Peptides against a protein of PDB entry 6RGO. Designs and how they scored, part 320

Target 1, 392 residues: chain A of PDB entry 6RGO
Amino acid sequence: MALKLLGFNQDATCFSVISSNKGVTIYNCDPFGKCFELEKSTSNDEELDFLVEMLFSTSLIAVVDKTIGASKRKKLKIVNTKRKATICELTFPHEIMDVIMNRKIICVVLKSDQIFVYDISCMKLLRTIDVRGEKLKSTSKFRNSEAVGDIGVRVSLSTDNNSILCYSSYSKSDKENAPLNDIVVFDALKCIQINVLPAVHQSNIVCIACSPDGMLMATASEKGTIIRVFKTIDTENDEPILVNEFRRGSRPSRISEMKFNHDNTLLACVGESDTIHIFALPVTTTEADANEDDTLQQSSHSLSSSINGLQYISKGLANRFGKIIVSKIPTQSQQRHVAYIKIPENAKYRIGFPKDTTNTIHICGEDGNYLVYSIPRNEVGPCTLVKSNTFD

## One batch from the design tools (peptide; made by RFdiffusion4, then SolubleMPNN)

Design b2_p26_8_s3
Fold by OpenDDE base, seed 4:
Structure b2_p26_8_s3 (fold): chain B 392 residues (1-392), chain A 26 residues (1-26)
Amino acid sequence: as target 1 above (392 residues)
Amino acid sequence: SKKLEEFEKELKEALEELEKLEEERK
């Protein structure tokens, strides 16, 4: 059967899939099993397409049926999975491209490059962000509507109550085809822009991950060769703080998903390559005053490479030819993965980090595999398979 | 509207269930 992965929930306790014959299925990770099925509304052999966003492990899900007709693709349904009932329905002016939520906020991304921000508690619209309208204020030229290929606004939301929203925006370049290579950091609760990170890549941003606490953000471009990690809120001399630059590979490959673990010590990425890459983030040891006494000599050779904060001097010297010169970070600061998982070529995988185990990663594939891996702490190498399950 | 009140109630019940599940994990 053709499976299509929707992804993990915020804490990797559940994942959702589309089965061509059944519709949407939600699986619990532990104990492994089906917890919900949404039946196929149509008898036709049409390829099923859905968006499903879970509210953690609760009975509430957001669902968009993208399978048939332009009208359905504009409807968001909130469904109670225990009652199998639609409890709320919203209709948008344009096709829904993405839906993300936490305990406080629902964000709905439209094909129009609009982001609708809702207070989940009452489904009240807090803000409409018009990313195209922001571009038009900065650039005199409309993007022709036909160039809405695979490149749309990307979003990520913190899973905490602070509700930090990171989204891709258009650069201020006078070019008609300005790339989506800026990031805006937005407080979704207060409806205020906190920060703007200009030209974080040379090409369009295709993947964003916010940390669970909203303090870090990872970005990848269409090239998928370099991942950059920034602070979201903090700035140094009014400039964005680059925390890490990771090299996924030398060959271009699209990154489809990135995730931080719950303590911000690991970043995982997955995409079109045969490899899930896991990167270590420097733990900001706040050297709080550890009093002298307890001599436990556990020689954890923490590779505390004190990466002194490389001030990413975005000397955006707009050279006379309208090329945004992203300052080349010296290739010497580019770290490789600390761990990896090999996956089948051309198999789409999704990733999730469980809350309770910071060194464990959950993955699921369109091949029908749900896999749990242990991440090595003290060595660079492959992850160890801990648990395997299959689904259909 | 009655549907909004029902939604707000079901959301509250789901969030209370989530808080309980998170407390049981500590």
Scores: peptide ipSAE 0.385, ipTM 0.889, DockQ to the pose 0.826
Fold by OpenDDE base, seed 1:
Structure b2_p26_8_s3 (fold): chain B 392 residues (1-392), chain A 26 residues (1-26)
Amino acid sequence: as target 1 above (392 residues)
Amino acid sequence: SKKLEEFEKELKEALEELEKLEEERK
């Protein structure tokens, strides 16, 4: 059967797939098994396309039928999976491109480059963000970029209650074809812009990940060779703080998904390549716990692997044209992957980090494999397969 | 509206279910 992956939920306890014959199926990760099935509404041999966003492991899912019909692609349904009933339906002016949620917020991304932010508790519209309209305020020429079908606004939402929304925006350039290479950080609850990271890549941003706590953000461009990690809220001298720059590879390859683990120590990356990459993040010691004087002299030989200090070269050369050029971390400080997983070539995979184990990653493939890997802590190398299941 | 009140109720029940599942994992 042809499978299409929808992805993991926020805590990687469930994943969603489209089966050509069955419709949408949700699997529980542990114990592994089907927990929900949404039957295909039509007997037609049409290629099924859906968006499904699950509210963690709850009975609530957001569903968009993206199959055939311009009207269906504009409808968001909130479904109770236990009752198999639609409890809410919203209709949008344009096709829905993405849906993300947490305990507080639903964000709906439209093909019009609009983001609708809802209070989930009452489905009240809090904000409409018009990414194109913001560009018009900066650039007199509205070219309807209708023609570049694959480049749209990308979003990521923190899984915590703070509800930090990161989205791609158009750079302030006099060029008719300004790239989607700015990031806006937005408090979705207060409906305020917190930060703007200008020109974080040279080309359009195609993937964004927000950390669970909303304190970090990872970005990748169409080239997919370099991943940048920024602080979301904190700034140094009104400049963006670049925490890490990771090299995924030397060859261009599209990144489809990135995820942080729950303690912000790992960033995973998947896409069109035969390899899932896992990068270690520096442990941000929160300054607070430095006061406990616990004198225990245990002489464990800290192998001072000379993590050559990331010199925060905060020198954003504000070039004469107001472009903050993200300071190039010297090529010598480009961190590589700490771990990797080999996947079948041309198989689409999705990734998720469970909350219970910071060194475990869940992956699922359109090949019908659900795999659990252990991530090595102290060694650079392959992940170890811990559990394998198959689905149809 | 009755549909909104029903939605708010079902969402509340689902969030309370989520909180319990998160407490059972600690």
Scores: peptide ipSAE 0.359, ipTM 0.881, DockQ to the pose 0.817
Fold by OpenDDE base, seed 3:
Structure b2_p26_8_s3 (fold): chain B 392 residues (1-392), chain A 26 residues (1-26)
Amino acid sequence: as target 1 above (392 residues)
Amino acid sequence: SKKLEEFEKELKEALEELEKLEEERK
């Protein structure tokens, strides 16, 4: 059977799949089993395509039917899974490309490069973000590329209540073909732009991950060779906004998904390669008041790999060209993965980090495998398989 | 609208269920 993965929910307690025979199925991770099924409305041999975003482990899902005709592709349904009932329906002017949510906010990304931000509690529209801006509205030749994989706006939302929205934006080049290589950091609750990260890659950004707390953001370009991690907010200290640069590989390969774990210590990535890569992030010691006593000398081998090679181009040039956020980190300072998982070649996988176990990763494949891996703490190497289940 | 009030109620019930599940895990 052809399975299509929709992905994990925010806390990796559930994952969603499309089965060609059944429609949308949601699985619970522990105990493993089907928790919801949305039957296909049509007996047609048309390839089923859906967007499904689940609100954590709740009975609330957002659904877009992309299978049948241009009208359904513009409709967002909010469904109660316990009642199997549509409780809200929204219609958009353009095809829905993505839907993301947390406890406060739902964001709807359109093929028009618009982001609609809603207060989930009342489904009130808070903001419409026009990523192309007003100047490009007049030259809106919609990219009529039916090409599966067209470069659109990418988004990620923090899973916390801060509701930090990171999205890709067009560079301010007067070129009609400006790359989507800027990042905007947006407070989705207050509807305020917090930050703009110009030219974070040389090519279009195809993957973004926001940390659960919204303090960090990871980006990957079409090349997928380098992953960059940024602070979302400028700290008072003249610290670099670019905190990490990771090398996934030497060969170009598309990254489809990235996720932070819940304590911001790990970043995982998956895509078209036979390998899920897991990177260690530097633990930002928040100076919490360390009361004196239990000096158990855990040898913090501070992997203070001296990122001393970030020559801040002096404040004087920043005023003329904007803050050059991406100084060329020397290729020698590019960190590799600390852990990896081998996956079947050409199998699409999705990743999720459970909240309760920071060193565990959930993965699921279009091959019908749901797998739980333990991540090694002190050694660079393969993850250990802890649990496996199959689904149809 | 009655559907929005039903939605707000169902969302509230779902969030309260989630908060309890998060408290039971601490």
Scores: peptide ipSAE 0.331, ipTM 0.866, DockQ to the pose 0.820
Fold by OpenDDE base, seed 5:
Structure b2_p26_8_s3 (fold): chain B 392 residues (1-392), chain A 26 residues (1-26)
Amino acid sequence: as target 1 above (392 residues)
Amino acid sequence: SKKLEEFEKELKEALEELEKLEEERK
């Protein structure tokens, strides 16, 4: 059967898929099994398309039917999976492109490049963010939306209660073709912009991941060769703090998803390549518990690959919108993966990190495989398969 | 509205279910 992956929930305890014959199915990861099915409402051989965002492992899901029919693509349904009932319905002026949630917030991304931020507790609209409206203030020409293919506003939300929203924004460059290569960091609860990271890539951002705590953000462009990790809140000399720059590969390949693990020690990426890459992040030792004793001289092979920091060349003081030119980090200073998983060519996979096991990754494929891998800690190498299940 | 009150109730029940599931994992 043709499967389409929707992804893991926030804590990788469940994943959702579209089956061409059944509709939306949700699987529990442990114990592995089908926990919910939303049956296909129509007998037509129409290609099923849905957005499904789970509220962790709860009975609540947000569903958008993206199948043929312009009216359904504008409707967000909150469904109780135990009752199989729609408990809330919202209608938007434009097609829904993405839905993301945590315990506090629902964010709805529209084809209009608008982000609607809701308080989940009462479904009250807190903010409408107009990413185009910000661009229009800087660029007089409406890009005819016709030629913008798969390039829209990308969002990521922290899974914690701080509800840090990262979204892609249009560069303020006078070019008619300004890329979607800025990042805005937004407090979704307070409805305040915290930070702006200008020109984090040379081309459009196609993938964003926020850390569970909202303190880190990973970004990838259309090229998918370089992943950059930034601090979300902190700045150095009014410039964005680059924590890491990772090289996924030398060949261009689209990254479809990135995830941090629960403790921000690992970043995984998946996409059109035959390889899931896992990168190690530096553990920010908070200097607190300098208990003296165990001078185990573990020779930290300081992979002091001198991260020649992204020198943001601030061109001169005058315009407050200084073109921060991301300096090219020398190709030699780019960190590689510490671990990898080989996946079938042309198989779409999704990734998730469970909370309880920071060195475990969950993956699922449109091939009907759900796989659990152990990540090596002390060596660069392949992940070890721990568990496998199949679904249809 | 009755639908909003029902939604708020079901959301509360789902969040309480989530808290319980997170406590059972500790």
Scores: peptide ipSAE 0.387, ipTM 0.891, DockQ to the pose 0.820

Design b2_p26_8_s4
Fold by OpenDDE base, seed 3:
Order: sequence, then C-alpha cells, then structure tokens
Structure b2_p26_8_s4 (fold): chain B 392 residues (1-392), chain A 26 residues (1-26)
Amino acid sequence: as target 1 above (392 residues)
Amino acid sequence: DKKLKEYKEELEKARKELEELEKKRK
C-alpha cells in the first residue's frame, strides 16, 4: 500500500498519514496505536492528497482534501475527530498549499502566495499577508510570475502562545525572477511585522523551522547544503542575528523538514538524503547572577566557535544596501552534525521532538516505520534506536 | 451566528481535552 506522510503534531505525540486504501489515519505515539481514521469519500483510484494539521493531541484537526480533481482544494475543514463532524468550513479564492496552527492561531497559505491569519477561538480573519503584493510594490512590472513548480511561500509558526510566524518573501531585487530568499518575522497575535531578514540564502528558501518559543528560526535553500539559524528578534545587545551556520552535506539535497527541540538545544533536518542530521545549538546562558555555590562544573564543552568573521558593516551603509546579514562565513566555521540517523534511500521521513524528553527524537517513514531514537549528549555519532513500531 | 456558537463550544471542549492531557503528563 502507498503511504504518504503528513507529519507529527506540535509536540510529537501524534502523527498523521495517508493510506491509499483507508484515507487519513492519525496514530498516537505513546501508547502507540491508531487513534483516528478519516475514511476515503470516493472509490476512485486517484492518488489521495491531504493537508492535516492537528491541535496537539486534541479532537480538533484542520483538513484540506488536495486530491486531484477534487473541488475541495480551496476548502479548509475544521473537524472534531471524536464526533467525525465538520465544525467549521472556510473556502479560499485559491488552492491551499499549507496549514499551520497553535493554541491561538491558524495560518492558511494559498497558491497565490497569500497567508491568511485567523484567531482560532472564533475563526476571525486577523490579517491577510500578500507576499506577491509586497514584491509588486517593490517592482514596477506586474509580472504574473506563476510560481514555477514546487517553489512557493514557506511558513513556520511557534508552538507556544507567542505565535511567532516566520515566512519566506521575495527579495527586492529589480530582477524579474526575484527569489523567495527573504524571511519575514511576524507576530501573528498582534499582527505586527517584527523583523525582515533579507537574502538569507542565494536561492529560494524551501524549508523554514521556528523554535517552539519563536526566539529562533532555521532556514534552508533549494541547495540544502547549508542551514542557517537566526534570532527572530533583534536583541538590544550587539549580538549577531545569524547565530549558527550548519553544513548538512557537500552534495545538493532537498530538505523537506526541520525542527527544533523544545529547549532550543537541538535542530534536526530530514529530506531526500539517507541521513537525518541533528545539530547542537549553543545554549545562550543568560547570565543569571552567579551566586557562589561550588557545584561541579560539568564541562559542557560549549562549542563556542567564535564566529569572528562577522564584520559589522557600520550602521551608516546599511540604509542603502539591505543589511548583508550573510557575510560569506568561511567554510571553516560551518558546524557539522553532532548526531545522525540513517534512513532508507528514497523513503520519505518526518521528524518530531517530544516535549518531555529533549534528547529523544520521533521519526516516521512512508515505509511504515515509527521509530524513537535517543540522541547522544557527549559524543558525535549515530543515534540509538529505543523503540520501533510499524503501521499500514 | 449558530455555526459560530457551535464552533466555539467544540473548540472549548478541545481546549479542556488539552488541559486534561497536559495534567496527565505531569
């Protein structure tokens, strides 16, 4: 049977899959088992495609039927899984490309490069963000650049109540084919733009992850060789917005998903490669007052690779050339993974970090494997398999 | 109005479910 992975929920307690024969199935991670099924409405041999976004492990899900030929690709359904009932339906002017939610906000991404931001409590539209309209205001020529293929606006939302939305935007370059290589940071609750990170990659951004607290974001381009981690908010301190640059590999490979763990100490990435990479983030110890108590300095070798190479171009030139946030960081300062998981070639995997265990990662494959790995703390190496289950 | 009321009532049930799940994890 062909499985298609939809992914984990916000806290990796559930994951969703499409089965060609059954429709949408939701599995609970612990105890492992099927917790919900949405039956296929049509007997047609059409390849099923769905978006499913869960409100954590609650009975509330957002569903979009994206199946080809289905007149439903513009419809968002809010479903109560216990009742098997649609409790809300919204229709959009364009095809829905993505849906993301937390306890406060639902964001709906359209093929038109529009982001609709809703208050989940009442399904009131708070904001429509027109990513193309922002580009067109900067470029004198209305080119209907149809989004060529799989290149569209990418979004990530913090899983907390801060509801920090990160999205890819078009660069202000006078070039007709301006890439989606800017990042906008947006407070989805207040409907305020917090920051704009121009030209974070040379090519289109294809993957974004926001940290659970919204303080960090990770980006990857079409090349998928370099992952960049940024602060979402400008700190008053002269601290660089670019906090990390990681090398996934030397060969181009698409990254499909990235996730932070719940304490912002780890970033995982998965994609078309045979390897899930896990990177360590430097713990920003806020200097809480060092009261004197002599307790054992466990030498956490902070891999404080001093990013000495960020020449602060003085504030005066920044107004004319958008902040060159990405100075060419020498290839020598690129950190490698601290841990990895080998996965079957050509198997699509999804990743999730459970909230309760910061050194554990959940993964699931289109091969029907649900796997739990322990991440090594003190050594660079493979993750250890702790639990395995199968699903169909 | 009626549909919005029904939606709010269902969302409030889902919020209570979430609070119960978060209490069971502690």
Scores: peptide ipSAE 0.416, ipTM 0.904, DockQ to the pose 0.780
Fold by OpenDDE base, seed 2:
Order: structure tokens, then sequence, then C-alpha cells
Structure b2_p26_8_s4 (fold): chain B 392 residues (1-392), chain A 26 residues (1-26)
């Protein structure tokens, strides 16, 4: 059967798929099994396409029917899965491109490069962000609608209650074809712009991940060779803080998804390559107040030696145009993966990090495999397969 | 009004489901 992956929920307890024969199916990860199925209402052999965003493992989902020819591509439905009932419906002026959700906020991305921010508790519109309107009124030659449908606004939302929204924006250039290579950090609850990261890549940003707490953001461009990690809120001398620059590979390959684990110690990426890459982030030792007492001398053997190369090159080369060029970490100080998973060539995979096990990753494929891997802590190498299940 | 009330009641059920799931993981 042709499967299309929709992805994991916020805590990797469920994943959603489109089955050509059954419509939308949601699987529980542990215990593994079907927890919801939306029956196909139409007998047409049309390729089904949906957006499905879950509220964790609850009975509440957001659904958009994106099937070609469907008049429903502008409609968001909130569905109770236990009752198979639509409890809310919203209609938008343009096609819905993406939907993201946490406990507080729903964000809806439109083909118009607008982001609609809603309070989930009442479906009240809090903000409309117009990513095009922030461009200087350069003559809106609409990119001919035939321009490769994949370059649009990208978004990521923190899974916590802080509701930090990261989105791609157009660089302030007088060029008709300004790239989507700026990032805006936005407090979705307060409706305030917190930060702007200019020109974080040379080409359009195609993938963004926000950390669960909203304190970190990862970005990748169309080239997918370099991943950059930034602080979202914190700045140094009003400049963006680049925490890490990771090298996925030397060959261009699109990254489709990135995710942080729940303690911000790992970043995973997946895409068109045969390899899921897992990168280690520097543990920010929050100085927890060392209350004095317990002398347990556990000899932490120093894995200290290899991390010393992260010179904070805070030297923003202010180019003549006052644009903060994010200082590229020298190619010699670009970190590699600490772990990897080999996946079948041409199989689309999705990734998720469970909350309770920081060294475990969940993956699922359009090949019908759901796999759980253990991530090595103290060595660079392959992840170990712990559990496997199949789905249809 | 009625539709918004029904939606709020359904969302509150989903929040309670989430709190129960978070309690079972501890």
Amino acid sequence: as target 1 above (392 residues)
Amino acid sequence: DKKLKEYKEELEKARKELEELEKKRK
C-alpha cells in the first residue's frame, strides 16, 4: 500500500500516516497499535493528502484535507478522534501549507506567506503575521504560481507553554527574488517579536526546528550541508548567538525534518539521504546552586578534550551595508554527527524524541517500519535498534 | 455562543486526558 508519513506528535508517543485505502491513521508508539482511523469518505482513486497535527496523545487533532481538487484545502477542522466529530471549523482566504500546535497555541501557515496565530482555548485569532508585508513594497511580481511549490515560509513552535514561534522571513534586499533566509523569533502568547536573525544561510531556509523549551533553534538551507543552531531569545551585544554549526555532509541533500531531544543535548536530522544524523549540543551547565554537602567523588572521566574548539567567533563582520553576517564557524571547527542511523534509500522517514528517555529516538518510514533506537552516549557510532514494529 | 461552549467543553476534556497521561508516566 502507498503510505505517506505525516510525522510524530510533540512527545513522540504517537505518529500519523495516510494510507491510500483507509485515509488517516494514528498509531500509538507504546504499546504499539492503531489508536485512531479516519475512514476514506470518497471512492475516488485520487492521491490523498492531509495535514494532521495532534495535541500530544489526546483525542484532539487538527486536520486539513489537501487532496488535489478538494475545495477543503482552505479549511482547518478540529476533530475529536474518540467521537469522530468535527468540534471546530475555520476557513482561510488561501490554501493551508502547514499547521503546528502546542497546549496553548495553534499556528496556521498559508500559501500567501501569512501565519495565523490562535489561542487554542477559544480559537480566537491573536495575530496575523504577514511575512510578505515586512518586505519593502517592492513591486509584488507574484512569483509566478509555477515557481517550484516547495519554497515557502517555514515555522517551528516550542512544545512547552512558552510558545516560542520561529519562522523564516524574506531578507531586506531590493532584489525581486529575495531569499527566505532571515529568521524571526516570536512570542506567540504575548504576540511580540523577540529576535531577528538576518541571513542565517545564503539560500532559502527549508527546515527549522525549535527546542521543546524554545531556547534553541536549528536551521537548514536548500543545500542541507550545514545546520546552524542559535539561541532564540538571548543576544550578545544585540547580535544573534550562534551556538553550533554542524556539517551533515559534503554533498547537497534536502533536510525534511530536524528535532531536538527534550533536554537540548541532541539534535537529529532526516531527509533525502540514506542517513539520519544525530549531533551533540554543548551541555550548558546551568550553575545550579551547589548546596554543599554530599561528597560523592564520581570520577567523571574527561570527554573534555574535543569540545575546546568552539571559539565563540562573535566577530560579526559588519559588512558595509550594516547587515550582521552571522560569522561562519571555520570549516575546521564544524562538528560532525556523534551518532547515525542508516535508512533505506528513497524511503521517507520521520523522527521523534520521547520525553522520558533522552537517549532514545523513534523513527518511522513510508516503508511501514516503526523503529526505536538507542543513541550511544560515550562513543561516536551507529545507534542500536531496540524495538521494531510494522504498520500498513 | 453554543458552538464555542461545546468546543471549550471538548478542549477541557482533552486537557484532562493529557493531565492523566502525564500522571501515569511518573
Scores: peptide ipSAE 0.395, ipTM 0.896, DockQ to the pose 0.792
Fold by OpenDDE base, seed 1:
Structure b2_p26_8_s4 (fold): chain B 392 residues (1-392), chain A 26 residues (1-26)
Amino acid sequence: as target 1 above (392 residues)
Amino acid sequence: DKKLKEYKEELEKARKELEELEKKRK
């Protein structure tokens, strides 16, 4: 059977898939099993295409049927899964490209490069963000609307109540072909722009992840070789703070999804490669515990060990794009622990971090595998398979 | 609006379901 992965929910307690025979199916992760099925509306052998966004493991989902006709692709349904009933319906002027949700906000991304921000409590429109219109205020030339290449606006939303929305925007360039390589950080509740990160990559951004608390953001370009992690809110001298730069690989490969774990200690990425990569983030000790005066005069022994730590500080980025103040990443030569999971070539996988186990990752594949891995903390190496299940 | 009332009641049930699920994990 042809499976299409929709992804995990916000806390990796459920995942959703499209089955060519059944329609949309939602699985519970623990105990593993089918918890909801949305039957096909049509008997046609048409390739099913859906967007499904879950409100965690609740009876509420947002659904877009993209299978049939331009009119359905513009319609968002809020469905109660227990009643199998549509409780709200919204129609948009353009095709829906993405839907993202938390406890407070639902964001709808359109093919027009518009983001509609709603208060979920009443489905009131709070803001329409026009990513093209913002560019036009800075650059006098409309991009001709017809060049809908595979490059659209990308979004990520914090899973907390702060509701930090990160989205890709067009660089302030007089060039008609300005890349989607800026990031805007937006308070979705207050409807205020918090920060703008200019030119975070040389090419279009294709993947964004916001941390659960909204304090960190990861970005990847079309090349997918370098992942950058920024602070979302904090700036240094009005410039963006680059916290981490990770190298996924030497070969170009599209990253389809990235996720932070719930304590911001890990960043996972998946895409077209045979490998899920998991990067260790430096624990930002909050300054709170600095007050204990413990005067331990431990002796200054000068172990000058020349650890040629891979300072891939690419000196070259400093000159051309504004001063991304790479805050002096403390030269703690701690090898950033990198874990990995090998996955079948050509199988699309999705990733999720469970809330209760910060060193566990959930993955699911279009091959029909749901897998739970343990992440090593103190070593660079493979993750250990803890649990496996199959779905159809 | 009757539809808005029904939607708010369904969302409030889903929020209570979420709070109960979060309590069972502690």
Scores: peptide ipSAE 0.417, ipTM 0.905, DockQ to the pose 0.796
Fold by OpenDDE base, seed 4:
Structure b2_p26_8_s4 (fold): chain B 392 residues (1-392), chain A 26 residues (1-26)
Amino acid sequence: as target 1 above (392 residues)
Amino acid sequence: DKKLKEYKEELEKARKELEELEKKRK
């Protein structure tokens, strides 16, 4: 049977799937088992399409039926899973592309490149963000999104109460085909733009992950070869802080999902490749606890490699393309994965980090596998399979 | 008004469920 993965909840305690015969099913991770099912409303052999966003492991979910007709694709339902009852319904002017939530906020992304930000406590609209801005109001050419692949506004929301929203935005280039390669950082509670990261990639951003605390953000372009990690709020001399640049691979491959673990020490990515990559983030040693005198002379080989050599990038090309965040990180200092998981070729997988175990990753596949892996701490290598379950 | 009241009551139940789940993990 064809399974379609919807993904893990915010703390990887549950995941949701579409079964072609059953409808939407939610599984609990531990103990493993089916905890909810939303039956098909139609007897038709139509391919089911849904968005489901969970409020952690609670009885509250947001559901969008995308299966049939333009009207259903514009409706968000808040459902109590224990009662199987719709407790709220919202209708949008355009098709819903994505829904994300935390304890405070629901964000609804539309095909119109609009983000609707709601206070979950009352379903009050706090903000409508128009990512196209005023310039594109005149060219009512909806990108015929049929021919240009799954390129739309991408969003990620912090899972904490600070509710930091990161979204992709159009570069200020006067070109009709401006790429979605800027990032905006937005306080979803205060409804304030905090930061703008211009041209973080050369092409459209197709994947964003915000850290649970909202302090870090990871980005990947259509090329999917480089992942960049930035600070969201902090700036240095009014310029964005690039914390890490990771190389997933040399060959182009789409990244479908990225996630940070709960302590911001790991970043995982999954996509069209046969490999889930896990990267280590540098622990920001806050210099505060350096008072204990333990003289372990870890030879800090200060790679004070003299930055002198990079003079020759010709001044001329920088001016016409908006200030691309040229990675100041030399290509040689691009970090590789510290751990990996091999997955079946062409299998779509989703990833989740459990809150209680920072070195454990949950994955689920459209092949019907739910897998728990241990991430190696002291070695570069494959993750170890700890638990396996199947679902249908 | 009635629908918003019913929604707030259901959300408050879900918040309590979440607080109970978070207490069981400590």
Scores: peptide ipSAE 0.459, ipTM 0.917, DockQ to the pose 0.801

